# Peptides against a protein of PDB entry 7PB4, part 79

Target 1, 105 residues: chain A of PDB entry 7PB4
Amino acid sequence: KMLNIKEYKEKLLSTLGEFLEDHFPLPDRSVKKKKKNIQESSVNLITLHEMLEILINRLFDVPHDPYVKISDSFWPPYVELLLRNGIALRHPEDPTRIRLEAFHQ
Target 2, 218 residues: chain B of PDB entry 7PB4
Amino acid sequence: DALQMAVGYFEKGPIKASQNKDKTLEKHLKTVENVAWKNGLASEEIDILLNIALSGKFGNAVNTRILKCMIPATVISEDSVVKAVSWLCVGKCSGSTKVLFYRWLVAMFDFIDRKEQINLLYGFFFASLQDDALCPYVCHLLYLLTKKENVKPFRVRKLLDLQAKMGMQPHLQALLSLYKFFAPALISVSLPVRKKIYFKNSENLWKTALLAVKQRNR

## One batch from the design tools (peptide; aimed at target 2 Q117 L121 R155)

Design b2_p25_7_s4 (made by RFdiffusion4, then SolubleMPNN; from b2_p25_7, 10 letters changed)
Fold by OpenDDE base, seed 4:
Structure b2_p25_7_s4 (fold): chain B 105 residues (1-105), chain C 218 residues (1-218), chain A 25 residues (1-25)
Amino acid sequence: as target 1 above (105 residues)
Amino acid sequence: as target 2 above (218 residues)
Amino acid sequence: MLDLLQENAPELTLRLMVAELVELE
């Protein structure tokens, strides 16, 4: 049973990854680094998959404070997507923190 | 030059030590406005200033004035638009600023160098249709962006639902008509044959500026 | 069924998939 659950989880993660790439791709910001001085904030944006992974992990690792601080690596449209669709919630007192929605209420 | 100094001021922020912060800000803002309306701005300048206008770094009045003078000399980088959309999602700009941005985006659409990355934002724009203030302008933007692959059943349903809620708005009808053109099987409802596609952006704040840009690039 | 949802309701699909992942942990 455990092996089947693990396999299923892996399959689901794979499916999710493909789904996210197809439907919610990151814009390619790889336009050529011309000249040095515009510090394009070299902040590597994480994928929506990675963002979800962080949120899920936080929910289980710290269930009493399941909030993740929004970093510069969080693409704002992804944050909005998660919030708008009820997948994530903002902290009521700190808008810079979000949590995964508790689907198992 | 004066423009570089002005852009630098907005980028770096006001130097704390200046007693006349407002006068300095106004001076630089006027410099940007004058150059933008006279000659247009370089893509790099638009990139910087557009982000500043949407970042919430300055007050709404300043942001509005900056947005109004985001007139290209030649082209606007699609990257600037992508970054701008990100700022819209951060929520540090006012609703009026968002409206103005979408109006700007529609007005300047033809001056954007490429659309491939903007097309990837289709879903995010579509989600903004739920905002009553944005809806007319977003419909216009979507009308410009929509490809056959974007016309999905769920989007059709959402548009029809929106129409049911808001009534038969000309901008919604225009978008629905385009959807029907791409995917007639998805829209069984007879749409009124409108001879003219009408979008609220008939009052282009940049009409004169755009004419000037087109004349210079010719 | 999931394939149809993926194409026709991606946001809902995302929510469902995330919910399922949470249930599996």
Scores: peptide ipSAE 0.425, ipTM 0.836, DockQ to the pose 0.276
OpenDDE base, seeds 1, 2, 3, 5: peptide ipSAE 0.419, 0.412, 0.413, 0.418; ipTM 0.834, 0.835, 0.834, 0.830

Design b2_p25_8 (made by RFdiffusion4)
Pose (drawn by RFdiffusion4):
Structure b2_p25_8 (pose): chain A 91 residues (1-28, 43-105), chain B 212 residues (1-189, 196-218), chain P 25 residues (1-25)
Amino acid sequence: KMLNIKEYKEKLLSTLGEFLEDHFPLPDVNLITLHEMLEILINRLFDVPHDPYVKISDSFWPPYVELLLRNGIALRHPEDPTRIRLEAFHQ
Amino acid sequence: DALQMAVGYFEKGPIKASQNKDKTLEKHLKTVENVAWKNGLASEEIDILLNIALSGKFGNAVNTRILKCMIPATVISEDSVVKAVSWLCVGKCSGSTKVLFYRWLVAMFDFIDRKEQINLLYGFFFASLQDDALCPYVCHLLYLLTKKENVKPFRVRKLLDLQAKMGMQPHLQALLSLYKFFAPALISVKIYFKNSENLWKTALLAVKQRNR
Amino acid sequence: DILEHFHGEARLFEMVEELVILSAE
């Protein structure tokens, strides 16, 4: 069961990364890829389940943040505009 | 054959400015609906015309008439439905066309050969609940399509939030009752649906439904 | 497999949703 989930997770992650690079590229400060942004969000969601918010830095491309906001992937802090969290799809 | 000429004409897409082209388009569309309302269309022709209508090609009237004449002689391929869902995801489709398609998918549900690959698109179907124009028809479709495996906690939470936003709507209540039946531990709380008239009810389709 | 027939923001949502669920396992 564990190995099956692992194989599925790795396959999903690789194909997601390819899809992101194919359909959501950077334009050319130092910006990070959308993949790294999603990785930071997923890591913070499970590492700190009581505060899954991450600060928005200059490396976050505003179009990526807005993209994640429009599609119900990322959620804004009720008071602090510089923080965003990942939607807890698992619950 | 008389119908294949019209299928090929619609596959060629829209043509130049109209000198006599309006009459040609009308003749081809009349031929298709005559065949559809007399004895029905085959799976291949349906696979072609449904995806042509759900694409950006041709105007709204042509797509509406094509959807209203999508009556199967036998069965409907599920791959055609998958491609139709993809064309909906493209977004170059009219709202009224989307409503008509969801009505058609509800009406033609028992004439799809397989429904497992369609159930695999439950997420795409569920995401359309945000749109309040598609909400009743999407709820009617999900009432038919929902299995036990599809009742995930996230979806229950989002459906409860949508109920709180819109109120206890009939279609939302029916879908929530189905979710309660499938997963009573995730939440506490088929049949009549408004605007569920079968627009595609020909006599032969009626005999085939009774034979079903 | 079937998601190969899809692209854009809708596909992105579905794949991210599944990844989040699997990360919880």

Design b2_p25_8_s1 (made by RFdiffusion4, then SolubleMPNN; from b2_p25_8, 11 letters changed)
Fold by OpenDDE base, seed 4:
Structure b2_p25_8_s1 (fold): chain B 105 residues (1-105), chain C 218 residues (1-218), chain A 25 residues (1-25)
Amino acid sequence: as target 1 above (105 residues)
Amino acid sequence: as target 2 above (218 residues)
Amino acid sequence: DILSLFSGPALLRELVETLVILESL
């Protein structure tokens, strides 16, 4: 039975999610609330899955400017992982912006 | 104390008004170096200075010197290592600094208080195997971190591909041997029975310092 | 296992690429 494209997509998304969670989880912020005034940036880091979703959505929503601005919610190892694996590209003029690689070209 | 002043200098950055910025920097750097090599640094001092060394706040020469003196008095916090890996990925440090960091991480591995968070970084370290300059040290790090659960078919394939590309490197062979130990069914290839695991450990910059740390903590 | 479909050393890239392809359909 040819898995309906939809079913295959759902399965792929699930598999990707599991893969990302298993192999590229966020570090547990074992921030013991010791009172020291280090403004630990209260910035909630997004998952690699969420980051990919943002990049994919931007590619389809704004194909002429598919770049996403790197925010403080973007964990640097994730950004580096995407760049190193050729999944994302930095904007040539603005290193604070990244896009999903155009796999269809 | 002199060390606190030095750490504070690096943390806060140079006060604008110092005409002799380089002399002040050198003075504080020497203070950190002297204490680190003599007594080691507290975990908190390492946390601060390690982040500074990798943040790109200072030049490569300064960063290199700071990183070389990241010698613990007792322990290194795993959180410091996690933060450091994050800074490495920001790309504000040189390739040589990245190499030095991985060398440091391997050298100081036993002094890291916990490994749970570092183990979560396994995939990121593994992804760094493709960097030819990092590969020997990353293999060594992975050799120290690898559990049975980390030995996956895709990682085996990647290691075999790297071996095909780079040749039968001793560090790759060591890691593959460990992988074969955990998952013999995934590695059908006969690995040469090398009796000695050879990592580029012969040139451990911290050998003397580590001996001193171990002696102080006995 | 859908992962068995991906034989390459760049599994993550292949997964993402496949996903992007599927989103474009």
Scores: peptide ipSAE 0.385, ipTM 0.844, DockQ to the pose 0.228
OpenDDE base, seeds 1, 2, 3, 5: peptide ipSAE 0.375, 0.382, 0.382, 0.379; ipTM 0.849, 0.848, 0.846, 0.841

Design b2_p25_8_s2 (made by RFdiffusion4, then SolubleMPNN; from b2_p25_8, 10 letters changed)
Fold by OpenDDE base, seed 2:
Structure b2_p25_8_s2 (fold): chain B 105 residues (1-105), chain C 218 residues (1-218), chain A 25 residues (1-25)
Amino acid sequence: as target 1 above (105 residues)
Amino acid sequence: as target 2 above (218 residues)
Amino acid sequence: DILSLFSGEELLRLMVEELVELEAL
């Protein structure tokens, strides 16, 4: 039973990864290294998969404060996607923090 | 020059000390408008000003005026469009600004230098079909972007559901017809053969400007 | 294919829900 669950989880993660790559890929920042000194902090954007992993892990690691701070690595379209579809919620007092939605009410 | 000063004002924001903030803003806005409609804007100027218009840095009236004068001299960078879509998702702009952006994007589509990154945003644009105010313009955009690989069963279903909800809208029919062209097996429904694909004239706001741009680039 | 019944975003939600359920086991 446990082996079957693990295998199923792995398959689901793989399917999710493929789905995200197909439908919601990150745009390639053609970092045209224009030399000009504006430290546009080349904040490396994380994938939606990585974002979900962070949110899921936080939910289980810190269930009493399951909120994650939105960093500059969070691509705004991904944040909006999660919020709009009820996958994530903003903290009621701090809009810079989001949590995974509690699906089992 | 006056344009650089105006762009710099919008980029850096109002200098604290000006008692006449509104007059200064209006002066710079008129400068941008005048140059944009006469000569068009450089890709770099569009990059800066488009982001400002969508970032919520200024009020809706100012943002609307900036967005209306996003007329290229030659080309628009696809990176500017990608950044703009990001700002739309932050939700700091009004619904009317979003509509105007999609109208602008459709109108200026041929002046965007590349489409590779914009094509990656297909899923996000498709999600915006659920917004009734955006739907006509998003359908037009998707009609321009859609490739065979974008035509998936779930998207076909979503379009059919939208048609069931909204009725046989010309813009939706146009997109469905394109989907049927790429994937006839996914669309069993007989679509009326419309000889003429008709979208709302999103370009009407920029018709004169677009003609001028085409003349300058010939 | 059951996957074709859902929009991409709905499918994303369902997959995330299922992952959370599996992690809770």
Scores: peptide ipSAE 0.454, ipTM 0.837, DockQ to the pose 0.252
OpenDDE base, seeds 1, 3, 4, 5: peptide ipSAE 0.453, 0.451, 0.449, 0.446; ipTM 0.839, 0.840, 0.833, 0.834; seeds 3, 4 fail the geometry check

Design b2_p25_8_s3 (made by RFdiffusion4, then SolubleMPNN; from b2_p25_8, 12 letters changed)
Fold by OpenDDE base, seed 4:
Structure b2_p25_8_s3 (fold): chain B 105 residues (1-105), chain C 218 residues (1-218), chain A 25 residues (1-25)
Amino acid sequence: as target 1 above (105 residues)
Amino acid sequence: as target 2 above (218 residues)
Amino acid sequence: DLLSLFSGPQLLRLMVEELVVLEAQ
């Protein structure tokens, strides 16, 4: 039973990953290359899949502090997407921290 | 071949320079239709065309025609179905296309190579029960997909609420009966003993084609 | 609006909800 749940979860994550790649891809970095001069620190943006993985893992690994600090790797539109759709919640006292909604509670 | 050219046209989209875009579209659409109904389509062709039909790349009439000819030669890839469901979520397809897709999914269910990833979409399909137009077909799909692990208290409540709203619909009763079978403790209500489970004949659109597919694969 | 239930973001929510429910088991 447990092995089946883990495999099921892994497959769901894979399916989610494909869905996210198709429908919520990262902005093509190619557009920013045309403006020469700004020392855009090459912040490696993470995928929405990776962001969700971090949030889900934090929710279960650290249930007493399920909040993740928003890093520069978090694409702001993804953060807003999660917040606006009730998938994530902003920390009430620290706007730089977000958690996944505890859908299991 | 003519089919590869037609699939390639739908995949790449119309070349801007063609003055006869509509004639070209119709030609390729007829090619796909003819092959699909005569021989069925390869899994790869279904993968491409199914995604196109649901992506909103073409108009509703074209998408409907493409979706109606998603007839397998042998099997449908589960991945194609997952991708198709993802497109349903983007909302670029019409309500009629969604209904047709669920009808197609039920009709083609046995031709899908695997069900593991489709079972992961159980929650998504279950949410679609709230759509009155989808509900009969979604109930049928869920009847095919439901495992004991899917029968949760909140889903039971939602089904009972839906029954309270819509009445004792045959398709809903079928699903509730299955839920009661898996989790009798969650469903205290007496369900009418139906000897025959009746779903809407979603297969009617493809009945002849499916018979032909089954005959070729024997 | 029933159409809103089929938005990309809503599917995302449903998938995440299911993942969280599965992880809690």
Scores: peptide ipSAE 0.532, ipTM 0.579, DockQ to the pose 0.338
OpenDDE base, seeds 1, 2, 3, 5: peptide ipSAE 0.529, 0.549, 0.533, 0.529; ipTM 0.595, 0.533, 0.529, 0.584; seeds 2, 3, 5 fail the geometry check

Design b2_p25_8_s4 (made by RFdiffusion4, then SolubleMPNN; from b2_p25_8, 9 letters changed)
Fold by OpenDDE base, seed 1:
Structure b2_p25_8_s4 (fold): chain B 105 residues (1-105), chain C 218 residues (1-218), chain A 25 residues (1-25)
Amino acid sequence: as target 1 above (105 residues)
Amino acid sequence: as target 2 above (218 residues)
Amino acid sequence: DILSLFSGEALLRLMVEELVILESL
């Protein structure tokens, strides 16, 4: 039973990864690395896959405070996508924090 | 020059000390409007001002006026559009500003320097079809962006479901016709052969300006 | 494929929901 669950989870993660790359890829901002001095903080945006991983991990690692602070690495379209679809919830008192929906409860 | 001072004012924000903040704002806004409609704006000026208009830094009236004068001298940077979509998702702009942005994006589409990164936003634009106010303009944008690889079974189903809910809207019919062209096996429904594709004339707000831009770039 | 009938966003939700359930086991 456990082996089958692990294999199924790995397959699902792979399928999710492919799905996210196909339908919700991150725009490549890499082109404008040319040296002009404007410290536009080259905040490396994370993928939607990485964002989901952070949210899932937080949900299980810290179940009493499952909220993650929205960093500059969180691409706003991804945050909106998760919130709009009820995959994530915004903290009621702190709009800078989001959690994954507890689908297992 | 007067334009650089105006752009700098919007970028840095109002300096606290001036009693005449509203008069200064109006002066700089008129400067931007005058240059934009006469000569167009440089890509860098559009990058700055477009972000300001969508960031919620100013009131809706000011943001609307700025967005209406986002007329290029030559080209619009694709990066500016990607940043703009990000600002739309932050939710600091009004629904009317979102509609105006999509109208602007369709009207200015040919002046955007590249489309590769915008094409990666296809899924996000497609998701916005659910907004009744945005749907006509998003359909037009998707009509301009759609490639064969974007035509998936779930998107076909979503468009057919929208058509079932909203009726046979001209903008949905146009997009479905394009989808059928790329993937005829996915659309078994007979689509009326419309000789003319009718989108809402998003260009009407900028028609004169667009003609002037095309004349200057010939 | 039944999955092809779901919107991309609906499918995303289903996959995440299933992952969360699997992590709880």
Scores: peptide ipSAE 0.480, ipTM 0.829, DockQ to the pose 0.263
OpenDDE base, seeds 2, 3, 4, 5: peptide ipSAE 0.469, 0.463, 0.464, 0.470; ipTM 0.831, 0.836, 0.843, 0.832; seed 3 fails the geometry check

## One batch from the design tools (peptide; aimed at target 1 M2 F60 H104)

Design b2_p26_3 (made by RFdiffusion4)
Pose (drawn by RFdiffusion4):
Structure b2_p26_3 (pose): chain A 91 residues (1-28, 43-105), chain B 212 residues (1-189, 196-218), chain P 26 residues (1-26)
Amino acid sequence: KMLNIKEYKEKLLSTLGEFLEDHFPLPDVNLITLHEMLEILINRLFDVPHDPYVKISDSFWPPYVELLLRNGIALRHPEDPTRIRLEAFHQ
Amino acid sequence: DALQMAVGYFEKGPIKASQNKDKTLEKHLKTVENVAWKNGLASEEIDILLNIALSGKFGNAVNTRILKCMIPATVISEDSVVKAVSWLCVGKCSGSTKVLFYRWLVAMFDFIDRKEQINLLYGFFFASLQDDALCPYVCHLLYLLTKKENVKPFRVRKLLDLQAKMGMQPHLQALLSLYKFFAPALISVKIYFKNSENLWKTALLAVKQRNR
Amino acid sequence: AAEAEALLFQKVQELVVVEAEFRELE
């Protein structure tokens, strides 16, 4: 069961990365890829389940943040505009 | 054949400015509906015309008439439904066309050969609950399509939030009751639905439904 | 564009759910 989930996870991640690079590229400060942004969000969601918010730096391309906000993937902090969290789809 | 000429004409897409082209389009569309309302269409023709109508090609009236004449002689391929859901996801489709398609998918539910690949699009179907114009028809579709495996906690939470936003609507209550039946531990709380008139009820389709 | 956004939502939703299940199994 474990190995099956692992194979599925890795396949999903690789295909997701390819899809992101194909459909959500950077334009050309130092910006990070959307993949790294999603990785930071997923890591913070499980590492700190009591505070899954991550500060928005200059490396976050505002179009990516807005994209994640429009599609229900990322959520804004009720008071602090510089923080965003990932939607807890698992619960 | 008389129908294949019209299918090919619709596959060619919209043409030049109209000198006599309006009459030509009308003749082809009349031929298709006559065949559809007499004995029905085959799976291949339906696969072609449904996806042509759900695409950006042709105006709203042509797509509406095509959808209203999408009556199967036998069965409907599921792959056509999958491509139709992909065309809905494209977004170049009219709202009224989307409502008509969901009504058609509800009406033609028992005439799709397989429904497992359609159930795999449960997420795309569920995401359309945000749209309050599609909400009743999407709820009617999910009432038919929902299996036990589809009742995930996230969906229950989002449906409860939508109930709180819109109120205890009949279609929302029916879908929530189905979710309760499938997963009572995740939450506490098929039949009549408004605007569920079968627009595509021909006599032959009625005999086939009774034979079903 | 709308299709890519819908696909993105679905893929990210599945990844978050699989990540949670994989952590539970470990």

Design b2_p26_3_s1 (made by RFdiffusion4, then SolubleMPNN; from b2_p26_3, 12 letters changed)
Fold by OpenDDE base, seed 2:
Structure b2_p26_3_s1 (fold): chain B 105 residues (1-105), chain C 218 residues (1-218), chain A 26 residues (1-26)
Amino acid sequence: as target 1 above (105 residues)
Amino acid sequence: as target 2 above (218 residues)
Amino acid sequence: SALAEQTLRLMVEELVILEAELRKLE
């Protein structure tokens, strides 16, 4: 039973990865916006898949404080996407922290 | 051959220069239709044409005609189906095309070579139950796909909510009965024991074609 | 698309449920 669940989870993760690449890709860096000196802070944006992994892990690893601090690597549209769809919740007192919805509860 | 030329036309798109674009399109479409209904299409041809039909590259009328002639000679690649579903998520196809796709998927289910990746799309199909136009066909598809591992409390709740909204539909009852079979503890409600699974099989647009395919593969 | 977003939610829900089940078995 455990093996079957694990295999199913792995397959689902793979499918999710492909799905996210197809439908929610990171913006191509190549939009040469004109040279305004906005220091494009070389912040490496993480994929939505990586973001979800962080949130899921935090939910289970630290159930008493399941909130993750939004870093500069979090692409704002992804954060908004998760929030508007009820996948993530913002901390009531700290807008810089989000948690994954506890769908298992 | 004529079929390769037709498939190539749809894949590469119309060359801008021909004054008779519509006539050329119709010619190639008729070629595909003729071969598909007479002999079926190779898995590679289905892969290309199915992707085109759902990509929104052509108009709804053309997409509908292409999708209607997605008849396999032997098998359909699971990868083709996965790609097709990905296009449904992008939303470039019409509602009628989506309905037709699910009807096609149910009709052609046995001709799909593998089911492992399709089973991973269970959640996507389940989400489509909320669409009233899709619901009957999605229930049928889910009935074919559902494993014990897919029967979760949250899905049971969603099905019960849907039943409360839509009433006791035969297709929904069939799916709920399957859920109860796999997880009786999750469904406390007594479901009428229906001996006959009432999926609208009667409206299979491909019934004649499928019979022909089965006869050729015997 | 709205459908893509709904699909995402469902996939995440399922992953969370599966993870919870796995952790209960460990």
Scores: peptide ipSAE 0.649, ipTM 0.459, DockQ to the pose 0.548
OpenDDE base, seeds 1, 3, 4, 5: peptide ipSAE 0.646, 0.647, 0.651, 0.646; ipTM 0.419, 0.467, 0.446, 0.443; seeds 3, 4, 5 fail the geometry check

Design b2_p26_3_s2 (made by RFdiffusion4, then SolubleMPNN; from b2_p26_3, 15 letters changed)
Fold by OpenDDE base, seed 5:
Parts: sequence; C-alpha cells; structure tokens
Structure b2_p26_3_s2 (fold): chain B 105 residues (1-105), chain C 218 residues (1-218), chain A 26 residues (1-26)
Amino acid sequence: as target 1 above (105 residues)
Amino acid sequence: as target 2 above (218 residues)
Amino acid sequence: MELARQTLRLMVEELVILEAELQKLE
C-alpha cells in the first residue's frame, strides 16, 4: 500500500511539473520587452513547482508553524496566484509569511 | 419546512414591517436564527436573506438580527456578496448595518466560493476607508483582497493621508505594510517593523459558528 | 486560465492528501 501511494505521488508530481511548465511558466528574462524598469533584481526566481515543494514540506515538517517566509526568489505573481486560488494563506500578523492550505485537515 | 416558510415570509412579506412586535415576524426570525446557528444556511437562503437585510425592507433591528444569522452551511455565493455591496451603494441601510456587514464579510471571507467579482469591487471598498467607523474593518478586508495590481500611487497617498489624520492605527499599518511589500518603491516612509499585525480581534461574533462550519465541512 | 487554476488547486490538494497518508504509514 505504501509503495503504491509513493508511486502515485511521484506520478502526480511529474504531471504537476509538466502542467506548471505549460500553464504557469516563469517569464523569460530574455524577452527584452521595452525599458520598463524591470528591476533586474539579480535574484534567481524559483519555479512554481519549487515554491509548492517548499510549502508542502513546511506544512508537514513543522505543522505547528507551517509558514514560509516569502523570499526575493518568490515571484510575486505566483504568491498572488496561490493566495487567490485558496492554495495558500497569508499569515494574519506577518504579510511576508505564507502557508499552504492544510487540505488534509 | 419551517425554514422555507420563514425565508418565504421575509422574501414576500410586507415592504414596511410595522414597528409593532409582529408575533409572526419574531417566530420566523427565531426559526432562521435557530437553523443558522445549529446547521448553517444554504447558499440560496443566504442569498435571499442577505439581500433582504441590506435592502431596507425591514427595520434596523430585524436587519441586524438577520445579518448576524448569515452563517453558511457550506459556502456563500460571490453573487450574494456583490448584490449586498450594491445595496450599500444605495445607502438605505444604517451605519451600524454597514459596520456589521464588513465584519461579516471579513469573518466569512474564506467561505465565499469565488473572489473574482469581489476583487473588482476593490475601489469601492477602498473608498470606504474614509469612514471612521468602517475603516478598521475595511482595512482588514483590503488586507485580504489586495493584489499587486491594486497598489497604485494614488491609493498609497490616500493611505498616508489617512494615517496623518487618524494616527498610526494598527489596522492601517497592516495595510500599509502589505502595500510596501507589493510596491516598496511607492512607500519611502520607514514603517515601524511591527512584528505582529493586529487587526482588532473584534470578538468575532461568529467564532463559535465558524468553528462548527469548519468541522461539518471536514 | 480559470480551468488551469482550478486544476492546480486540485492537484495540490491531492498531493497534500497523499503526503498525509504516507506520513500515517511511516
């Protein structure tokens, strides 16, 4: 049973990865669209997949404080996407912290 | 059933509820109250009753009691909220009813099925910040609704002006901190790093009810 | 776009549920 669940989880993760690449890709740095001051923040943005992984891990690793601090690597539109769709919640006292929704509870 | 009869009474009932203690009115109101607190109300029932509470069809006391009973069994329709806000624009409801509505909206925010249309009402909610009685609750609502796209220079200016007039209110600071997070270049003022954003624990009139709703929907 | 967002939520929900089940078995 455990093996079957693990296999299914891995399959789902793979499917999610493909899905995210297709529907929610990071903006290509290369498209020199016009001079709007995209603050070239030299900060490497993480993928939505990586962001979700961090949030899921935190939810289960530290269930009493499942909040993750929003770093500069978090693309703001992804944060908004997660919050808007009920996937993540903002900390009530700290807007720089978010948690994954505890769907299992 | 008794609830359907009660809802029907409020929907079809007399436009001007005579101030006289209509035993019938009280009976139906108690029916709604009992069901709402025990089991919650269906989305359709909330749609009807919420609209009635804000339309001015009944007196303020009745409207207040109805609004306090707008507890969902499962979800609240976004359309119901949009309709409710439309009634706020007409201005037929009392100031106390408006305050209660915003408190309700914040309390029930997670039970609203969609937020797309509510987000379009951002400008309306933001304009309500100027009302001193509404300001704390509107700040909390905006804290929940604010997206990067909503953070505009003119809104930043308005918030700073409000802060200058009202002082450093915790709810206003919370909203400003969020604005600074989304658009740090627009807020040059050093906001005190308050580690804890305190929206007044307005004793959530619905705290017990909300816990019950969450337990039923698990 | 709306469908994609809904799908995303469902997929994440399922992952969380699966992870919870795995933890119960460990």
Scores: peptide ipSAE 0.619, ipTM 0.544, DockQ to the pose 0.327
OpenDDE base, seeds 1, 2, 3, 4: peptide ipSAE 0.616, 0.614, 0.612, 0.619; ipTM 0.534, 0.523, 0.463, 0.480; seed 4 fails the geometry check

Design b2_p26_3_s3 (made by RFdiffusion4, then SolubleMPNN; from b2_p26_3, 11 letters changed)
Fold by OpenDDE base, seed 3:
Structure b2_p26_3_s3 (fold): chain B 105 residues (1-105), chain C 218 residues (1-218), chain A 26 residues (1-26)
Amino acid sequence: as target 1 above (105 residues)
Amino acid sequence: as target 2 above (218 residues)
Amino acid sequence: MALAEQLLRLMVEELVILEAELRKLE
């Protein structure tokens, strides 16, 4: 049973990865719009897949404090997407922290 | 109307008080089957029943029977298909039901009223290629859906990798040939020029029914 | 956009459920 679940999870993750690449890709860094002043904030944005992985892991690893601090690596539209769709919840007292919805409870 | 009562039964679920739950279920299922094969079902009826078949509300045997009789009188709503695909994501249906659904989707493809939303699900379908049981039918579906814009380098790589794993399958070759047609620069491998694209099991379970539907709508 | 977002939710939901099941077995 455990093996079957693992295999299914892997399949689902693969499917999710493909899905996210198609529908929710990161913005292409390549639009070098020449405008001078945007400080090249060297911040590497993480993929939505990576973001979800972080959130899922936090939910299970630290169930008493399942919140993740929003870092600069979190693309704001992804955060909004997750919140808007009820996939994630914002901390009631700290807007810089979000958690994954506990769909298993 | 007997059909309305049957659909209502499946939608609302079994009323607790009926001593003969199984007999009632069978009666309503037969009613749906009879009407579907004789006249086809209205789009609204398909919407309801297709959702039920994939939701896991009933057992696999019942779901299979419902899905087999999802024969349109005229058209199938793309919304119904989208909903159905959403259930596939949730994984509450059996593997056999998933296979049957893809077979159904291919068979009924021309009867779906719109394709815009279905086309948005391209990536989802493509990801399902890795399932050996689904692969033949998904290839067929993708063959019907693929546009030039869908042909990306990463998908080409995935198809080639899949071919390396499972061999030169006719259904996969058909899809690759289409990809090469849209983006010849992405596929350097010489594909055998097969004159006839043959998807195995092209004899869909609904061949006779579909002929009847086409005749009624001419 | 709306459809993709809905499907995303469903997939994530399933993933969370699977993770929970795995952790119970582990």
Scores: peptide ipSAE 0.658, ipTM 0.576, DockQ to the pose 0.279
OpenDDE base, seeds 1, 2, 4, 5: peptide ipSAE 0.545, 0.542, 0.657, 0.538; ipTM 0.717, 0.738, 0.571, 0.729; seed 2 fails the geometry check

